# Peptides against a protein of PDB entry 6IDX: the designs that were tried, part 220

Target 1, 380 residues: chain A of PDB entry 6IDX
Amino acid sequence: KELAKLSADVTFATEFINMDGIIVLTRLVESGTKLLSHYSEMLAFTLTAFLELMDHGIVSWDMVSITFIKQIAGYVSQPMVDVSILQRSLAILESMVLNSQSLYQKIAEEITVGQLISHLQVSNQEIQTYAIALINALFLKAPEDKRQDMANAFAQKHLRSIILNHVIRGNRPIKTEMAHQLYVLQVLTFNLLEERMMTKMDPNDQAQRDIIFELRRIAFDAESDPSNAPGSGTEKRKAMYTKDYKMLGFTNHINPAMDFTQTPPGMLALDNMLYLAKVHQDTYIRIVLENSSREDKHECPFGRSAIELTKMLCEILQVGELPNEGRNDYHPMFFTHDRAFEELFGICIQLLNKTWKEMRATAEDFNKVMQVVREQITRA

## One batch from the design tools (peptide; made by RFdiffusion4, then SolubleMPNN)

Design b2_p22_3_s2 (from b2_p22_3, 14 letters changed)
Fold by OpenDDE base, seed 5:
Structure b2_p22_3_s2 (fold): chain B 380 residues (1-380), chain A 22 residues (1-22)
Amino acid sequence: as target 1 above (380 residues)
Amino acid sequence: SAEREKAIQQFIEQHKKWRKKK
C-alpha cells in the first residue's frame, strides 16, 4: 500500500527500480500464489505499484515475461476477479499494447474483443473505460489486415450495440475519460475508410463500371415500364447512357468512372452512392429525379456533389489521422448505425440538396454551397 | 510508416498525461 503511493514519485521510483524492485513485483504476479491473507488487496496494490513505476518510462515494457502477460490476461478473462484487480489488469494490458509491438502480438493472441465486450456490460464506468481503452490500443497498434479483422461486422455491431446501451444510454453521466475513449474509438474506426478513400477506380474494370450502371438503373429504370426495352443499337445505348450520366450529375458524362480516379475520396464516394441507392432507394431516386428533370441551370449535380461531400466528410472526420488527446467529441450516430459513415453521407447529401435549392444555386455556386454545407455539418 | 509511428508515440505520451490527471 505504501509502495503503491510512493511509486508515483519519480525519485522514489528511480531508486526502487535501481534496486530491482520492479522485478520483485513482476515475480509476485507471475507466481499466482493465493496462499497469502488479503491476497486480492495485496495483488491490487502490487499491480498499482507496477503500473505507477512503469508510467515513469524508466523501464521498457519489453522486460515483462510471457508468464506475466498470461497472468494479467487471466485476470481479465476470468469471471470471478475482484474489480480492483480487473481495472488494474486492463490498464496494464493497455499500456503493454501501446508501448510494445511485441507485447501487442502476445496480448492479441490471449485476449479477444469479445472478452473485452463482457466488461462493458457492467455498471462500473471505470471498468468500461479501461475496457474501451484496451480495445482502442489494440485497434491503434494492429497492422492494417488485423484492424479490418478486428473490425469484422459482428464484433463491430455487437460492440457498438453494447456501448450504446450500457455506456451512452446508461443512467449515469459520461465522464470526460469515457468520452475521450469513445472519441478515440470513433476516430480509429473511421480510419478503416482510409483504404477505400485512397483507392482509385479502374475505369477499365467492368465490375466497378457495373456499379455505376446500377446507379443509373436504380434511378431511371425502376419506374420505367419494361415495354421500352432499349432495343436500339449499341451506339444509341451509349448515347442514352451519356445522357443518363449527365442527369446523374457526373463530371465525366462519357465515362463516370473517371470521376472516381481522384483520391481522396476515390472508391469511398462510390460506396456511399451505392449504399444510398440500395438502402435509401426512395431518397436516392427523389434526389436524382428532382435534379434530372430540370431544364433550368439550378440542377444540383448529384454525382459531383456526392464525390465532393464524401471528400468533405473525410476532412471533417479527419479520416487517416490519429486521435488527439484532449478531444472528447464523438457522434452518437456512430454507435446507432452499422454503416455510420454512409448514413451520415445520406443525411448530408439531403442537406446539400436542400441547401442548393434554398440558395437557388447554379453550377458556378458549387463551392459556395459546399462551404455553407460544411458550416452546417460542423455545427450540428 | 515512420510518420504513423511518430504520431502513435505522440498519442502514447499524451495518453500518459491524461491517465496521470485522474
Scores: peptide ipSAE 0.073, ipTM 0.732, DockQ to the pose 0.485
Fold by OpenDDE base, seed 3:
Structure b2_p22_3_s2 (fold): chain B 380 residues (1-380), chain A 22 residues (1-22)
Amino acid sequence: as target 1 above (380 residues)
Amino acid sequence: SAEREKAIQQFIEQHKKWRKKK
């Protein structure tokens, strides 16, 4: 206990490290020797002292042995570990993952997200916080391919459902620390949208053009079999499609693919539009048809609005940015839906369409509507 | 990227301050 307290002092830490004191602490953990009557308490203080000493940055995290890593990982993977040891072990693993890519690789082999999920099902909010913090550290330090796998594991209803039921809907107020870790998890998950946000549409890609055509089909020909669209549109048919693309509110009525060449939001806007059209078809058709039939200049351009809204949501959600400290703003909806971004888009596009009507907006008021919608989204 | 590494380092330094406030 005294050692753990003194280890917070940099002068003591420097002297203790110079006396190989940290090596003695690591060997105590590595030995696993349960021979002492107060082993659990001693181990908890040893792990505290170790963490405090390492926090001074005097010693590299790469000095730790594989045996030490396995022993700490063992405390996280074993079901009957003292809560005090578990908490410190999670904090040590988090610090290892954050401070060393070599340690990240070793820890990622020893620990599964499934094991960390078990620590979210407990009533102890500190254990839950450090479990999410370790998930976040693993997510942050993962290579891109492994980050997608972790996100897919998060999109698996299990982790999200457990966080929702045991953390967010828990009988205890969410502490600032937990709120921060939930924010970090949200930001790291939305950062996977960066690729799509920065992907330009290729106007020559037929598959991408077929998505735009499908948006048109769903809006205007919902009962028509897509098989009857002969690819050879006569000039009259091109003119008909140009009218339909105007009614959809694209900026480029001749070639709507050009509206998706701007990054951000690139293809992510098209993904949102297609999701809305397929999953919320009635809402999509209503929004499009209510604005396509107007000759009063109060039509809300759906295509333009969807693109600019997607861009705005990316800015609000900080897509592509690393999480900042002191932020604790997480969206509970992120934990309620499998496709939370697309669902958020679907809510916000309805809000935009409503706000446009309430303001009696014209195309000249577009930026004012977007400002009002931004304020509404950021206050919700 | 070097920017990501710098931002990770800032996150770590900030996170140390968070642990010390407990």
Scores: peptide ipSAE 0.050, ipTM 0.709, DockQ to the pose 0.529
Fold by OpenDDE base, seed 2:
Structure b2_p22_3_s2 (fold): chain B 380 residues (1-380), chain A 22 residues (1-22)
Amino acid sequence: as target 1 above (380 residues)
Amino acid sequence: SAEREKAIQQFIEQHKKWRKKK
């Protein structure tokens, strides 16, 4: 106990480490010997002292043995471990994962997300916090090839549901630390959108052009009897499509594919538009047709608005950025929807369209509308 | 990338400061 308290002092830590004191602590953990009276309490203080000593950064985390790692992982995987030991073991594993890629690899072999989920189903918010922190550390340190798999494991309705039901909707106020870990998890998950955000549309890719054509079809041909396919020549069809793409509010109404060549938001904007058109078809059609039927120059350009809104959402959500310390802002909807970004887009595009109408905006007011919408989104 | 690794190290150092405030 006194050692654990003194280990927070850098002078004491330096002297104690120079006396091989940390090796003694690691050996106590490695031995696993329950022969001591008050073993659990002594172990909890040993783990505390170990963490405090290691947090000075005097000793590399790579100094720990595989036996030590297995013993700590054992405390996290075993159901009958003292709460105080479990909490410190989660914190040690988090620190190991963060500070060493070699330890990450070893821990990722010993610990599954499924085992960590069990520690979210408890009444101790500190255990829940360290469990999410370890999840976040594993996600952060995952190699690129495994990040999507981890994300899919996080996208597993089960983990999101458990976080939602046991943490967010828990009968306890969320502490700042838990809010930070939820923020970190949100940011790390939205960072998976970075690839799509940075993917330029190829204007020559027919499959990508067919998506834009599908947006047109859903907006304008959903009410048209397929029998009235105007058998008019290729030029009249091309002129018709140019009119339709203008009504859709694309900046380049001749070749809408060009609007998606700028990154950010690249193809992510097209993904959002397609999701809206397929999943929220009535909302999509309403937004497009309400603006396409206006002759008063107060039409909200859907295509341009969708692109700029996607970019704005990426900026607000910090897509491609690592989480910052001291932030604790998370969106509960992230845990309620599998496609939370696209659903957020669908809400925000309706807000944009409403705000445009309320402001009686024209195309010249576009940036002003976007600023007002940004303020509305960031205050919500 | 080296930039990502630098950002990770910054995150780790910030997180250490957070733990020490508890």
Scores: peptide ipSAE 0.052, ipTM 0.716, DockQ to the pose 0.469
Fold by OpenDDE base, seed 4:
Structure b2_p22_3_s2 (fold): chain B 380 residues (1-380), chain A 22 residues (1-22)
Amino acid sequence: as target 1 above (380 residues)
Amino acid sequence: SAEREKAIQQFIEQHKKWRKKK
């Protein structure tokens, strides 16, 4: 107990470390010997002292044995562990994952996200906070090849549903610490969009061109009987597509693929447009047709607007940026939908279209409309 | 990337400060 208190002092920590004190603490954990009276209390103070000592950064986290890791992981994976031990064990694992890539690998083998999710189903918000913190650490330190898989596992309806129901909609006010961890999780989840945001469209890729063609098909051919494929010559067909791409509001009416060569937002804008067209087809068709049928110069260019809105949303959500200290602004909406970014895009594109109409905007007012929409999104 | 690793290290150092404020 006194050791745990004194371990917060850097002078004491330095002297204790020089006496191999950390090695003694690690061996106490490794021994697993429940033979001592008050073992649980002693262990809780041992883990506190260990964490406080290691937080000074004097000793490398790589000094810990695999036996130590397994013991700490055991306290997290076992259903009947003292809450005080569980909390400290989660905090130690978080620190291990953050401070060492080698420890990350070992911990990722010993602990499943499913086990951490079980600690979210408790009434103790501190346990919930440390469980999310460990999830965030694992997500942050994941190799690039595994980040998408982890994110898909985190993006699974199950984790989001549990966070929503047991954390966000819990019977207790969200503390600042939990709000920060939810913010971190949100930022790390949106950082997966960075790859698509930085992916340029290849104008020569037929599969990518077929997506743009599908956007046109959904907007203009959805009511057309497939029997009226106009057998009109290749030039008339090209001229028809140029007209359709103009009505869709692309900047490059001849080759709309060129609008997606700029990064950001690259292919992410096309993904959002395709999602809107497939999942919210009526909304998509309405937005496109309302603007394509206008002759009053007040047409909202959907294609251009969708690209610039995607870029704006990436800027607002700080896509590609790591989470910052002191930020606690999480959006509950991002825990309600599996494709929360695309759903947000679908809401915001409707807001943009409405704002464009209300302002009686023309193509010259585009930047002013975007500024108003930015202010509306950031104040909501 | 080296830039990502630097940013991760900055996050870790910030996170330590956050934990110590409790």
Scores: peptide ipSAE 0.068, ipTM 0.725, DockQ to the pose 0.459

Design b2_p22_3_s3 (from b2_p22_3, 11 letters changed)
Fold by OpenDDE base, seed 4:
Structure b2_p22_3_s3 (fold): chain B 380 residues (1-380), chain A 22 residues (1-22)
Amino acid sequence: as target 1 above (380 residues)
Amino acid sequence: SAKREEAIKGFIRRHIAARKAQ
């Protein structure tokens, strides 16, 4: 107990480390020997002292043995472990993952996000906080190839539902630290959109062009009797598509693929449009047709609006930025839906379309509408 | 990228410092 308290002092820590004291603490954990009276209390103080000593940054985290890692991971995976040991073990694992890529690899082999979900279902907010902190550490330190797997694990309705029901909708106020961890998890989840946000459309890629054709098809061919397939020449068909792309509100109505060559938002805007068109088809068709049937200069250009809105949402949500230690602003909506960004886009595009109508905007007012919409989104 | 790695190291250092201040 006194060692754990004194370990917070850098002078004591330096002297104790110079006496190989940290090695003694690691060996106590590695031994796993429950033969001592008050073992659990002794272990809790040992883990506290170890964490405090290591937090001074005097000793590399890479000094820990695989046996030590397995013991600490064992305290997190065993259901009958004392709360005090569990909390410290989660904090140690978080620190290991954060401070060492080698330890991250070893810990990622020993612990799954699924095992950490059990620690979210408890009534202890401190345990919940350290469990999310460890998930966040694993997510942050994951190589690029594994981040999508972490996202998919988070997109698994289970983890989000557990966070939503046991943390966010819990019967107690969310502490600042928990709010920070929820913010971090949100930011790390949005960082997966960075690749698509920075992916330029290739105007020569047939599969990408077929998505634009699908947007056109959903908007205009859904009501057209298939009997009116005009069997007439390739030129009339090209002229028809140019008209349709103008009605869709693309900036380049001759070649809409060119609108997606700008990064940000690149292909992410096309993904959002396609999601809206497939998942919220009635909303998509309504927005497009309400603006395509207007003969007045008050048409809201859907394609341009969707691209610039996607870009604006990326800016508001700081897509591609790392989380900030001083922030705790999380959006509960991002824990309620599997495709929360695309759903947010679907809400915001309706808000944009409404705001455009209310302002009686023309194409010249586009930037003013976007400013008003930005203010509306950032105040919600 | 090296830029991302340095940004991560920066975040980790600040995150640990923030935790110690609690």
Scores: peptide ipSAE 0.087, ipTM 0.766, DockQ to the pose 0.415
Fold by OpenDDE base, seed 2:
Structure b2_p22_3_s3 (fold): chain B 380 residues (1-380), chain A 22 residues (1-22)
Amino acid sequence: as target 1 above (380 residues)
Amino acid sequence: SAKREEAIKGFIRRHIAARKAQ
């Protein structure tokens, strides 16, 4: 107990480390000797002292033995461990994962996300926080291939549902540390959109062109009187599509694919538009037709707006950026939807369309509308 | 990428510093 308290002092820590004190603490953990009276209390203080000493950054985390790692991982993976030991073990594993790639590899073999999920179902917010922190550490340190697998495992309704039900909707106020870990998890997950955000459309890719054509089809072919005989020459059909792409609010009415060649937001904007059109078809059609039927120059250019909104959302959500310290802002929607980014886009595009109408905006006011929408999104 | 690795190291250093300040 006194050692754990004194270990926070850098002078004491330096002297104790110089006396091989950390090695003694690691051996106490490695021995697993349950023979001592008050073993659990002694172990909890030992782990506290170890963590405080290691936090000074004087000793490399790579000094720890495989036996030590297995003991700590054992306290996280085994049932009926003391809460105080579990909390410190999670914190030690987080620190190991963050500070050493070699320890990350070993820990990722010993611990499953499923085991960490079990620690989210408890009433202890500190355990929940360290469990999410360890998940975040594993996510951050994972190689690219494993990050996608982890993200897919996070896309599994189970983890998000548990976080939502046991953390966010819990009967306890969320502490700053938990809010930070939820923010970190959100940022790390939205960073998976970076690839699509940086993917340029190929104007020659037929599959990508077919998506733009599908957007047109969903908007306009539902109202197309069957009198559009299949026999109108290819030129009349091209002229028709140019009109439709203008009504959709693309900047390039002749070749809308060119609007998706800019990165960011690249193909991610097209993904959002297609999601809106397929999942929220009535909302999509309403937005398009409401603006396409206007002759008053107050038309909201949907295509341009969707692209710029996607870019804005990427900026607000810091897509492709690492988490920042001191930020605790997380979106509960992230935990409620499988496709939270696309759902957020669907809400924000409706907000944009509403704001455009309220402002009686024209194409010249586009940047002003976008600024107002940015302020609305960032205050929500 | 090397840029990501350095950014991660930067995050970790800050994260540890914030944890020590509590």
Scores: peptide ipSAE 0.091, ipTM 0.767, DockQ to the pose 0.375
Fold by OpenDDE base, seed 3:
Structure b2_p22_3_s3 (fold): chain B 380 residues (1-380), chain A 22 residues (1-22)
Amino acid sequence: as target 1 above (380 residues)
Amino acid sequence: SAKREEAIKGFIRRHIAARKAQ
């Protein structure tokens, strides 16, 4: 206990480390010897002193043995561990993951996200906070190939539902640190959209062109069987599509694929449009047809608006940026839906269409409408 | 990759510093 308190002092820490004191603490953990009276209390103070000493940055985290890692991981994976040991073990694992890529690899082999989810189902907010912090550390340090797997694990309705039900809807006020960890998790989740945001449409890719054609089909031919996708459209059919793409509000009504070559938002805008068209078909058809039937120059260009709105949402949500330490602004909506970004897009595109009508906007007012919509979204 | 790694190192340093200040 006294050692743990003194370990916060850099002068004491330096002297204690020079006396190989940290090695003694690691060996106590590695031994796993439960034979001592008050073992749990002693271990909790040992782990506290270890963490305080390591926090000075005098010793590399790579000094820890695989046996030490396995013992700490064991305290997180075992169901009957003292809360004080569990809390410190989660904090040590977080610090190991953050400070060392080699320790990240070893920890990622020993611990599953499923084990960490069990620590979210407890009433202790400190345990919940350190469990999310460790998930965030694992997510942050994951190589690019494994980030999508972690994303899929988060998108798995289970982690999201557990956070929503046990953390956000908990009977306790959310502390600043928990709010920060929820913010970090949100930002790291949205950063998975970066790939799609930076993916240019290939105007020659037939599969991507078929998505644009599907948007047209859903808007104008909702009763037409998709089996009747006829071959090389006659010149009359190309002219018909050009009219339809103009009514959809694409900037390039001859080749709408060109509107998705700009990054950001690239293909992410097309993903949002397709999601809206498939999941919220009535809303999509309404927005398109209300504007396609107008000849008064007050038509809201859906295609252009969807692209610029997707870009704006990426800017507001800071897609591709790392989380900031001082921020704790998380959106509960992102924990309520599997496709929260696309649902946010679907809300915001309706807001845009409403604002366009209220302003009696023309194509010349486009940037003014977008600025008003930005202010509305950022105040909500 | 290198830009992200430097940004991560920056985040970690500030994150640890913020926790020590609490």
Scores: peptide ipSAE 0.090, ipTM 0.761, DockQ to the pose 0.435
Fold by OpenDDE base, seed 1:
Structure b2_p22_3_s3 (fold): chain B 380 residues (1-380), chain A 22 residues (1-22)
Amino acid sequence: as target 1 above (380 residues)
Amino acid sequence: SAKREEAIKGFIRRHIAARKAQ
């Protein structure tokens, strides 16, 4: 206990480390000897002292043995561990993952997200916070090839449901530290959209052009079977499609694929439009047809609006940026939907369409509408 | 990318510093 308190002092820490004191603490953990009176309390203070000493940054985290890592991971994976030991073990694992890529690799082999989920189902918000912090550390340190797999595991309905029910809808107010960890998890998950955000449309790719054609079909040919392959469209069909692409509000109504060559938002805007058209078909058709039937220059250009809204959402959500330590703003929707970004887009495009009507906007007012919509989204 | 790795190192340093300030 006194050692744990004194270990917070840098002068004491330096002297104790110079006496190989940290090696003694690591050996106590490695031994796993339950034979000592008050073992749980002693171990909790040992882990506290170890963490406080390591937090001075005097000693590299790479000094720890595989046996030490396995003992700490064991305290997180075992169901009958003292809460005080569990809390400190989660904090040590987080620090190991953050400070060393070598330790990340070893810990990622010993601990599963499924084991960490059990620590989210408890009433102790500190345990929940450290469990999410460790998840976030593992996600942050994951190599690019494994980040999507981790995100798919984090995007499991089960984990989101547990966070929603036990953290967000819990009987206790969310503390600042938990709000920060939820924000970090959100940012790290939305950063997987960076690839699509930076992917340019290829105007020559037929499969990508067929998606744009499907948007037209859903809006204007709602009863026509998709089996009518976009065959050799006669010149009359091409002229008809140009009119339809104008009614869809594309900037390049001759070749809408050109609107998706700008990155950001690239193909991510097309993904959002297609999601809206397939999952929220009635909303999509309503927005398109209400604006396509206007002859008063107050039409909201859906295609242009969808692209610029996708770009704006990427900026608001900081897609492609690392989380910052000062932000605690998470969206509860992230935990309610499998495709939270696309669902957010679907809400925001309706807000944009409403705001456009309320402002009686024209094409000249486009940037003003987008500014008002940005303010509305950032205040919600 | 090397830029992302350096950004991650920067985030980790600030994250640890913020935790110590609490």
Scores: peptide ipSAE 0.092, ipTM 0.762, DockQ to the pose 0.387

